# Ledger of designs, part 149: peptides against a protein of PDB entry 6RGO

Target 1, 392 residues: chain A of PDB entry 6RGO
Amino acid sequence: MALKLLGFNQDATCFSVISSNKGVTIYNCDPFGKCFELEKSTSNDEELDFLVEMLFSTSLIAVVDKTIGASKRKKLKIVNTKRKATICELTFPHEIMDVIMNRKIICVVLKSDQIFVYDISCMKLLRTIDVRGEKLKSTSKFRNSEAVGDIGVRVSLSTDNNSILCYSSYSKSDKENAPLNDIVVFDALKCIQINVLPAVHQSNIVCIACSPDGMLMATASEKGTIIRVFKTIDTENDEPILVNEFRRGSRPSRISEMKFNHDNTLLACVGESDTIHIFALPVTTTEADANEDDTLQQSSHSLSSSINGLQYISKGLANRFGKIIVSKIPTQSQQRHVAYIKIPENAKYRIGFPKDTTNTIHICGEDGNYLVYSIPRNEVGPCTLVKSNTFD

## One batch from the design tools (peptide; made by RFdiffusion4, then SolubleMPNN)

Design b2_p11_5_s4 (from b2_p11_5 with F5Y S8E)
Fold by OpenDDE base, seed 5:
Structure b2_p11_5_s4 (fold): chain B 392 residues (1-392), chain A 11 residues (1-11)
Amino acid sequence: as target 1 above (392 residues)
Amino acid sequence: SILDYVEEVEV
């Protein structure tokens, strides 16, 4: 049977899948087992498509029936899984492309490049973000999205209560074909724009990840060769702070998902390649006043690989038009992965980091494998398989 | 509140 992966929840305690015959199934990771099944409402042999966003391990899910021919692609259902009841329904003017949430906020992304931000507690609309803006409304040429179904607004939301929303935006070029290569950082609770990162890639951004605390974001373009990590809120001389630039590979390959671990020490990426890549982030040791004098000379030769994280202060060359150019980190200073997982060719995988084990990664495949890997700490190499389960 | 309908799901 064809499985379609929907993904992990915010803390990788659950994942959701579409089974062609059953509809939506949610699995718990530990103990491994089926915790919820959404019954197929239609007897038709139509290819099932859904969006499902989970609220951690709670009974709350957001569901969109995206099945072709279904009049429901504009309808968000909030469902209690334990009661098997729809709590509320929202209808949008356009097809729903994505849904993301935390304990405070739910964001709904439409095919119209609009983001609807709601207070989850009362389902009150806080903001409608129009990413095209008023100037581009006159070009009512919806790019005939039949062939270019992959280019749209991308979003990521912090899993904490601060609710930092990162989204891709069109560059200020008056060209009908402006790339989605700017990032906006938005406080979703206060409805305030915090930061704008202009031209973070040369092509459209296809993947964004926000850190759990909302302090970092990772971006990848259609090329998927370079991943950039920025500070979300902090600026240096009113310029965006580029923390890291990682090289996934030399060959173009789409990145479908990126995730930070819960302590911001690791960034994982997955996509169309046979390899999940895991990158190490510089630990900002807060200089806590470790004034405690304890002289214990334990001569452990920790190979402090001096990750000379050269903070390349991005000398933003203000070009003649006041465009901040995010300085490219020199190709020689581009970091590689510290760990990897090999996955079957042509299998789509999703990734998640559990909260309690910062050196563990959960992965699941459309091949029906749920796998838990240990990430090596002191060496560059493959991850070790710790646990495996199958699902259908 | 919608949160009045939120329960932790144990397996």
Scores: peptide ipSAE 0.148, ipTM 0.807, DockQ to the pose 0.886
Fold by OpenDDE base, seed 1:
Structure b2_p11_5_s4 (fold): chain B 392 residues (1-392), chain A 11 residues (1-11)
Amino acid sequence: as target 1 above (392 residues)
Amino acid sequence: SILDYVEEVEV
């Protein structure tokens, strides 16, 4: 059967799939089993396409049927899975490209490069962010919307109640083809822009991950060779803080998903390559825990010692023509993965980190495999398979 | 509230 992966929920307790014969199925991870099925609305052998976002381990899902006709692709349904009932329906002027949520906020991304921010408690619209309108304020030329191929606005939301929204925006360059290579950090509750990171990549951003606490974000371009990790809120001298620069590989490959673990010590990435990469983040010791003199012997292989020093993205020198040349981020000593998982070639996988086990990763494939891996702590190497299940 | 319809799903 053709399976299409939708992804894990925020805490990796469940994952969602599209089965060609059944519609949407949600699986529980532990104990492994089906917890919900959304029946196919049509008897036709049409290729099913859905967006599904689940609110943690709850009965609440957001659903978009993308299978049939331009009208359904504009409709968001909020569904109670236990009652099998639609609670709320919203219709948008444009096709829905993405839906993300936490316990406070739903964000809906449209093909128009608009982000609609809702209070989940009442489905009240808090803000419409017009990423094209921001571009048009920076560039006086109306761009025809048609030439934006598979490159749209990308979003990520913190899973905590602070509701930090990171989204890709267009560079302020007067060029008719300005890339989506800026990041905006937005407080979704207060509806305030907190930070802007200009030109974090040379090409369009295709993947963003926000940390669960909203303090970090990871970005990858369409090249997918370099992953950059930034602080979201903190700045030094009004400049964005680059925490890490990771090298996934030398060959270009699209990254489809990135996730932080719940304590911000690991970043995983998956995409078109045969390898899931896991990177270690420097533990920012908050000043408070400095008192436990636990002489963790600095074994010379401590992952902590290769902390690439914090580099400032210098505000680019205004050239003679007033163009902010964002200085190329100096090539830091690009860190490699600390762990990896081999996956079948051409298999699409999704990743999730469970809350209670920071050194465990959940993965699922369009091959029908749900796999749990243990991440090595002290050695660079392969992850160890702990549990496997199959789904249809 | 939409949250009045949110229940934890025990599996």
Scores: peptide ipSAE 0.147, ipTM 0.822, DockQ to the pose 0.857
Fold by OpenDDE base, seed 4:
Structure b2_p11_5_s4 (fold): chain B 392 residues (1-392), chain A 11 residues (1-11)
Amino acid sequence: as target 1 above (392 residues)
Amino acid sequence: SILDYVEEVEV
C-alpha cells in the first residue's frame, strides 16, 4: 500500500502515517503498536492527504484533511484521540500548509505566507504573522504564489515551554523575486521578534530545525549541500552567531527534515538522498558556577582544540550599484557527519530523537519500516540498528 | 481548557 509519512511527535514516542486504505494511523514507538486510527472521510479512491501534529504522547492531535475540496484544506480540527471527538475546529482564509505545536503554542502556516500563533490552552489567537506583509513594507511586489508550488514559509518551534518560533522570511532585497532566505526568531508566547538572521543562504530556505530548548537553529536551502547552525537569541555585535557549518554532500539534494537531539549535541538530517547524516555539535559548557571546594584531582586532559580565530570581515561599503552585500557568514571549517544511516533509495524517511537516550535515533520510512539506531559517540561511522518493526 | 482533554496515549 502507498504509505505517506507525517513524522514523529516532539519526543519521538509516536509517529503518524497515512495509509491509502485506512486513513491516518498513529503508532507508539515503545511498546510498538497502533495508538489511534482516523478513518477516511470518503470512500473514493482519492489520494489521501493530511496534516497531523500530535502533542507528545498525548490524546491531543491537530488534523487537517487536505484530500477533498478547498474547504477542508482550510480547516484545523483539534481531536481527542481517546474520546474520538473533535474538541475544536478552526477555519482559515487560506489552505493550511503546516501545523506545529508544543505544550503552550499551536502555529498554523497558510499558503498565504501567514503564520497564526495560538495559545493551545484556550485556542486564543495570540498573533498573525504576515510574512508577505512584511515583504510588501520592503517594496517587493507579490510573487504570484501559483507558479512555485513547493516554496513557502518554513517554520520550526522549540519543544520546550519557551516556545521559540523560527520561520523563513523574504529578504529585504529590492529584487521582485526576493528569496525566502531570512530567518526570523520569534517568542511565540510574548509575541515578540527576538532576532533576524538575514540571508542565511543564497536560495530559499526549505528546512528549518529549532533545538528543543530554542537556543539553536539549523537551516538548509534548496541545494541542501550545506547546513548552517546559528544561535537563535544570542548575537555578537548585533550580528548572527554561526555555531556550525556542516556539509551534507557535494551534490544538490533536498533536505526534508532536520532534528536536534534533546541535549543539543547532535543534529540529524534526512531527505531525498540514500543517507541520513548525523552531525556533532560543540558542547556549550554552561559554566555552572562550580563554587564548591571538592579537591578531587581527576586529570581530565584538556583537549585544547585550537579553535582558530573567527576573522570578522568588516561591513563592506554599499557600493553604488545596489548590490546588497550579503553579510558574509564567516566560513567556518565545513564539518562532515560523525554518523550516518543508509536508507533505501527513493524511500521517504522521517527522523526523531527520543528524550531518554541522546545517542539513539528513531526513523520511519514509507517502506513501512520503523527503525531504532544507536549513534556512535567516539568514532565516525555507521549507526548500529538496535530495533526494527514494520507497519502497514 | 483544551489541556483538560490531554491524556497519555496507551497502546
Scores: peptide ipSAE 0.144, ipTM 0.821, DockQ to the pose 0.900
Fold by OpenDDE base, seed 2:
Structure b2_p11_5_s4 (fold): chain B 392 residues (1-392), chain A 11 residues (1-11)
Amino acid sequence: as target 1 above (392 residues)
Amino acid sequence: SILDYVEEVEV
């Protein structure tokens, strides 16, 4: 059967798929099994297209049927899966491109580069963010750039209640074709812009991941060769803090998804390549106050990979020519993956990090495989397959 | 609240 992956929920307890014959199916990860099915609205052999966002392990899903007609693509349904009932329906002026949520907020991304931010508790509109309108204050020409399919506003939301929204924005360059290479950090609850990270890549940002706590974000451009990790809120001298720069590869390859694990120690990425890459983030040892008590020398062999190379962003090389404002970490200090998973090159995969097991990753493929891998801690190498299931 | 209609899914 043709499967299309919708992805994991926020804590990787469930994943959603489109089956051409059935419609939307939600699987539970542990115990593995089908927990919900949404039947296709039409009897036709049309290619099914849906957006489905699940709220953790709850009965709440947001659904957009994109299969047929421009009208359905503008309609968000909030569904209770246990009651099999639509709780509410919202109609938007433009096609829905993405839906993201946590326990507080639901964000709806439109083809118009608008982000509608709702309080999930009452579906009250808190904010409409017009990512184009912020640019248009500088340049009156609405190029109806029919943004040919794939370049649009990207969003990521923290899974916590702080509801940190990261979104891609157009650079303030006077160039008609300004790239989507800025990041805005937004408090979705207070509806306040917290931070702006200008020109984090040279090309359009195609993938963003916010950490569960909203303190970190990862970004990748259309090239997908470099992943950058920034602090979201914290700034140093009003400048963005680049925490890590990871090298996925030397060859361009699109990254479709990135995720942090629950404790911000790992970042995974997946895309068009035959490899899921997992990167280690430096654990900021909070200096736990050395209160005196007992001697259990658990030699945490901190992998003291000597991150000596926090080269301060020397102010000086803001070179005149609109180059990446973020000083590139020298290629020598670009970290590679610490772990990897090989996947079929022709199969799209999605990734999730379970909350309870920080060194475990869930993956699912359009090949019908749900796989659980253990991530090696002390060595660079392949992940170990722990569990496998199949779905249809 | 919409959340008054949200239940944890027992699987």
Scores: peptide ipSAE 0.136, ipTM 0.823, DockQ to the pose 0.871

Design b2_p11_6_s1 (from b2_p11_6, 3 letters changed)
Fold by OpenDDE base, seed 2:
Structure b2_p11_6_s1 (fold): chain B 392 residues (1-392), chain A 11 residues (1-11)
Amino acid sequence: as target 1 above (392 residues)
Amino acid sequence: KIEELLKEAME
């Protein structure tokens, strides 16, 4: 059967799949099993396409039927899985490209490069963000939408209640073909723009991940060779703070998904390559005030990989290529993965980090494998398979 | 109301 992966929920307790014969199935990760099924509304042998976002382990799902007819692709259904009932339906002026949510906010991304921000508690519209409208009245011809299906606004939302929304925006360059290489950081609750990170890559951003707490974001371009991690809110001298620059590989390969673990110590990426890469983030030791007493020598063997090489490259070498304001970390200072998982090259995989185990990763494949891996702590190497299940 | 149904689905 052809399976299409929809992905994990925010805490990797569930994942969603499209089965060509059945429709949408949601699996629970532990104990492993089917927890919800949405039957195909049509008897036709048409290829099923859905967006399904689940709110953690709750009975709330958002569903978009993308399979048949232009009208369904514009409808968001909010469903209670326990009641098997539609709570409400929203209709949009354009096709829905993405849906993301947390306990406070639903964001709906349209093919028009609009983001609709809703209060999940009442489904009231808080804001419409027009990512194109921030460009001047230049009649940006709708790039003929047929070949351009892959270059759109990307979004990520913090899983916490702060509801930090990161989205790709078009650079302010007067070029007709300005790339989606800016990041806007937006408080989705207050509907305020917090920060703008200009030209974080040279080409369009195709993948964004926000940390669970909304304090970090990871970005990847169409090249998928470099992943950059930034602070979302904090700035230094009104400039964006680049925390890490990771090298996924030397060959171009699309990254389809990135995720932080729940404590911001790991970043995973998956895509068209045969390898899931896991990167270590530096633990910011908050200088806990050493108040005297309790001698619990938690020997935090800080892997003091001495990051000596954050040379602040001074402002001076604004070389002739347009102001990539982001100080490039020297290629020698680019960190590689600390861990990896080999996957079939022809199988799409999705990733999730469980909340309770910061050194565990959940993965699922269109090959029907659900796999749990342990991430090595003290060495660079392969992840260890801990548990496996199959689904159909 | 829709709000009550949303609350119940989020529990």
Scores: peptide ipSAE 0.695, ipTM 0.978, DockQ to the pose 0.885
Fold by OpenDDE base, seed 4:
Structure b2_p11_6_s1 (fold): chain B 392 residues (1-392), chain A 11 residues (1-11)
Amino acid sequence: as target 1 above (392 residues)
Amino acid sequence: KIEELLKEAME
């Protein structure tokens, strides 16, 4: 049967799939098994297309039936899986492209490049973000969006209650074809723009991941060769802070998903390649716990090595071409993966990090495999398969 | 209310 993966929930306790014969199925990861099924709305042999976002291990799901008719593609159903009942239905002016949530917020991304931000507790609209309208305020020409097939606004939301929303925006370049290569960081609760990271890639951003705490974001372009990790809120001299630059590969390959683990020590990526890559992040020691009293007198010899290297940057020739303020992303040494998983060629996989085991990754494939891997801590190498299950 | 149904689904 053709399976289509919808992905893991926020804590990788469940994953959702579309089965061509059954409709939507939600699987529990541990103990492994079906926990919910949503039947097909139609008896026809039409290719099923759904968006399903599950709120952690709760009974709340958001569902969009994209299978038939332009009207259904504009409807978001909030469903209680335990009651098997629709709580509410929202209708949008345009097709729903994505739905993300946490315990506070639902974000609905439309084909119009609009993001609708809702308070999940009451389904009240908090904000409509018009990414295209922001572009039009900067660039007078409406591009008919018909021809740009698979490039839309990408979003990621922190899984915590801080509800940091990262989304791709159009560069403020006067070019008619401004790419979706800016990132906006948005407090979804307060409805305030926190930060803007301009031109984080040369091409459109196709994948974004926010860390669980919302302090980090990872970005990948259409090339998928480089992943950049930034601080979301913190800036240095009003410039974006690049934390890491990772090389996934030398060959272009689309990244479909990225995830941070729950302690921000690992970033995983998956896509069209035969390899899931796992990168190590520097542990940001939060200075908070250094207050324990251990008086050990270690004589700090002050090696005062005064590296005075005043490189005179000559001011001269930058006159003629419009100041694309390409934020000088510092050329950090491109790091490779610390761990990897080989996956079947042409199988789409999704990834999730469980909360309780920071060195474990859950993966599921359109091949019907649910796999749990252990991530090596001290050595660069393959992940070890710990558990395997199959689904249909 | 819708809020009560949402709360119950989030439990």
Scores: peptide ipSAE 0.700, ipTM 0.979, DockQ to the pose 0.884
Fold by OpenDDE base, seed 3:
Structure b2_p11_6_s1 (fold): chain B 392 residues (1-392), chain A 11 residues (1-11)
Amino acid sequence: as target 1 above (392 residues)
Amino acid sequence: KIEELLKEAME
């Protein structure tokens, strides 16, 4: 059967798939099994395409039928899976490209490069962000919507209640072909722009991940060779906003998904390559918790030395050309993965981090494999397979 | 009505 992966929910307790024969199926990870099925509404041999976002382990899902020819590509359905009932339906002026949510906010991304931000508790519109409208203030020429294929506005939302929204925006370059290489950090609850990170890559951003707490953001371009991690908020300390730069590889390969684990210690990435990469993040000790005397002298001494190299480059280049947030970090300071998983070539996989086990990763493939891996703590190497299940 | 149904789905 042809499977298409939709992905994991926020805590990796469930994952969603499209089966050509059945429609949408949601699987529970533990105990493993089907928990919800959405039947195929059309008898046509059309390739099924859906967006399905699940709110954690709750009964709330957002569904968009993206099937070609379906008049439904502009419709968001909010469904209760336990009741098998539609709660409400919203219709948008343009095709829905993405949907993301947490316990407070739902964001709907349109093909028009608009982001609609809703209060999930009542489905009230809080804000419309027009990413093109910001571009049009800088560039007089409407790009005809037809020619820019797989490059659109990317979004990520913190899974916490702070509801930090990170989205890709167009660079202020007067070039007709301004790339989507800026990031805006937005408080989705207060509807306030917190920060703007200009030119975080040289090419379009194709993947964004926000940390669960919204304090960190990871970005990858269409090249997928380098992943950058940024602080979302400027700290009062002259600390660099760019906290990490990771090398996934030397060969260009699209990154389809990135995820932080729940304690911001790990960043995983998956895409078109035969390898899931897992990177270690420096533990940003927020100075606030330093007062509790818990003398666990865990010898974390070794990782601190690599960060000192980043501080020296920031001071010198900042003065001449405006805030180049991305100083060319010397290629020597690019960290590699600490762990990896080999996956079948050309198999699409999705990733998720469970909440309860920070050193565990869930993965699922269009090959019908659901796999749980343990991440090595003290060594660089392969992850260990802990559990496997199959689905159809 | 919708708010109550949303609340129940989020439980």
Scores: peptide ipSAE 0.694, ipTM 0.978, DockQ to the pose 0.889
Fold by OpenDDE base, seed 1:
Structure b2_p11_6_s1 (fold): chain B 392 residues (1-392), chain A 11 residues (1-11)
Amino acid sequence: as target 1 above (392 residues)
Amino acid sequence: KIEELLKEAME
């Protein structure tokens, strides 16, 4: 049967899949088993397509039926899984491309490059962000909507209550074809723009991950060779802070998903390649815990990868001709993965980090495998398989 | 009504 992966919830306690025969199924990770099933509304042999976002281990899900008819693709259902009941339904002017949520906020991304921000407690609209309208303020030229192929606005939301929203925006270029290579950092609760990171890649951003606390973000372009990690809120001399630059590989390959672990020590990425890559982030010692003098001579071979100094993303010097010279972010010493998982070629996988075990990663595949891996701490190498289950 | 149903689903 054709399985389509939807992904893990925020704490990797559950994952959702589309089964061609059954509809949407949500699996619990531990104990492993089906916890919810949404029956197929139609007897047609049409390929099922859904968006499903689950709110942690709660009974709240957001569902978009993308299978049948232009009207359903514009309809968000909020469902209680325990009651098997629709709580409310929202209809949008355009097709829903993505839905993200935390305990405070739900964001709905439309094909129109609009982001609708709601208070999840009452489904009240807080803000409409018009990413195209922001571009039109910077560039007087209307883009014909048709030429935006599979490249839309990308979003990520912090899983905490601070509700830091990161989204891709159009660069300030006089060119009609300005890439989606800027990032906006937005406080979704206060509805305030906090930061703008200009031209973080040369091409369109296709993947964004926000850290659980909203303090870090990871970005990847359509090339998927380089992953950049930035501070979201903090700036130095009004310039964005690049924390890390990781090399996934030398060959171009699309990254479909990235996630931070719950303590911001690891970043995982998955996509069209045969390899899940896990990168180590430097522990930003917050100055506060400097006092406990506990002289445990753990010979932490500090992987003092010489973090060569904070390379400022110099503000693109507007040359005399108004061309934003995207200052090439100087090639920092591109760090490689610290751990990896081999996956079948052409199998789509999703990743999740459980909250309680920072050195564990959950993965699931369209091959029907749910796998739990242990991440090595002190050596660069493969992850160790700890648990495996199958689903249909 | 909707707020109560949302609250119950988020518990």
Scores: peptide ipSAE 0.696, ipTM 0.978, DockQ to the pose 0.889

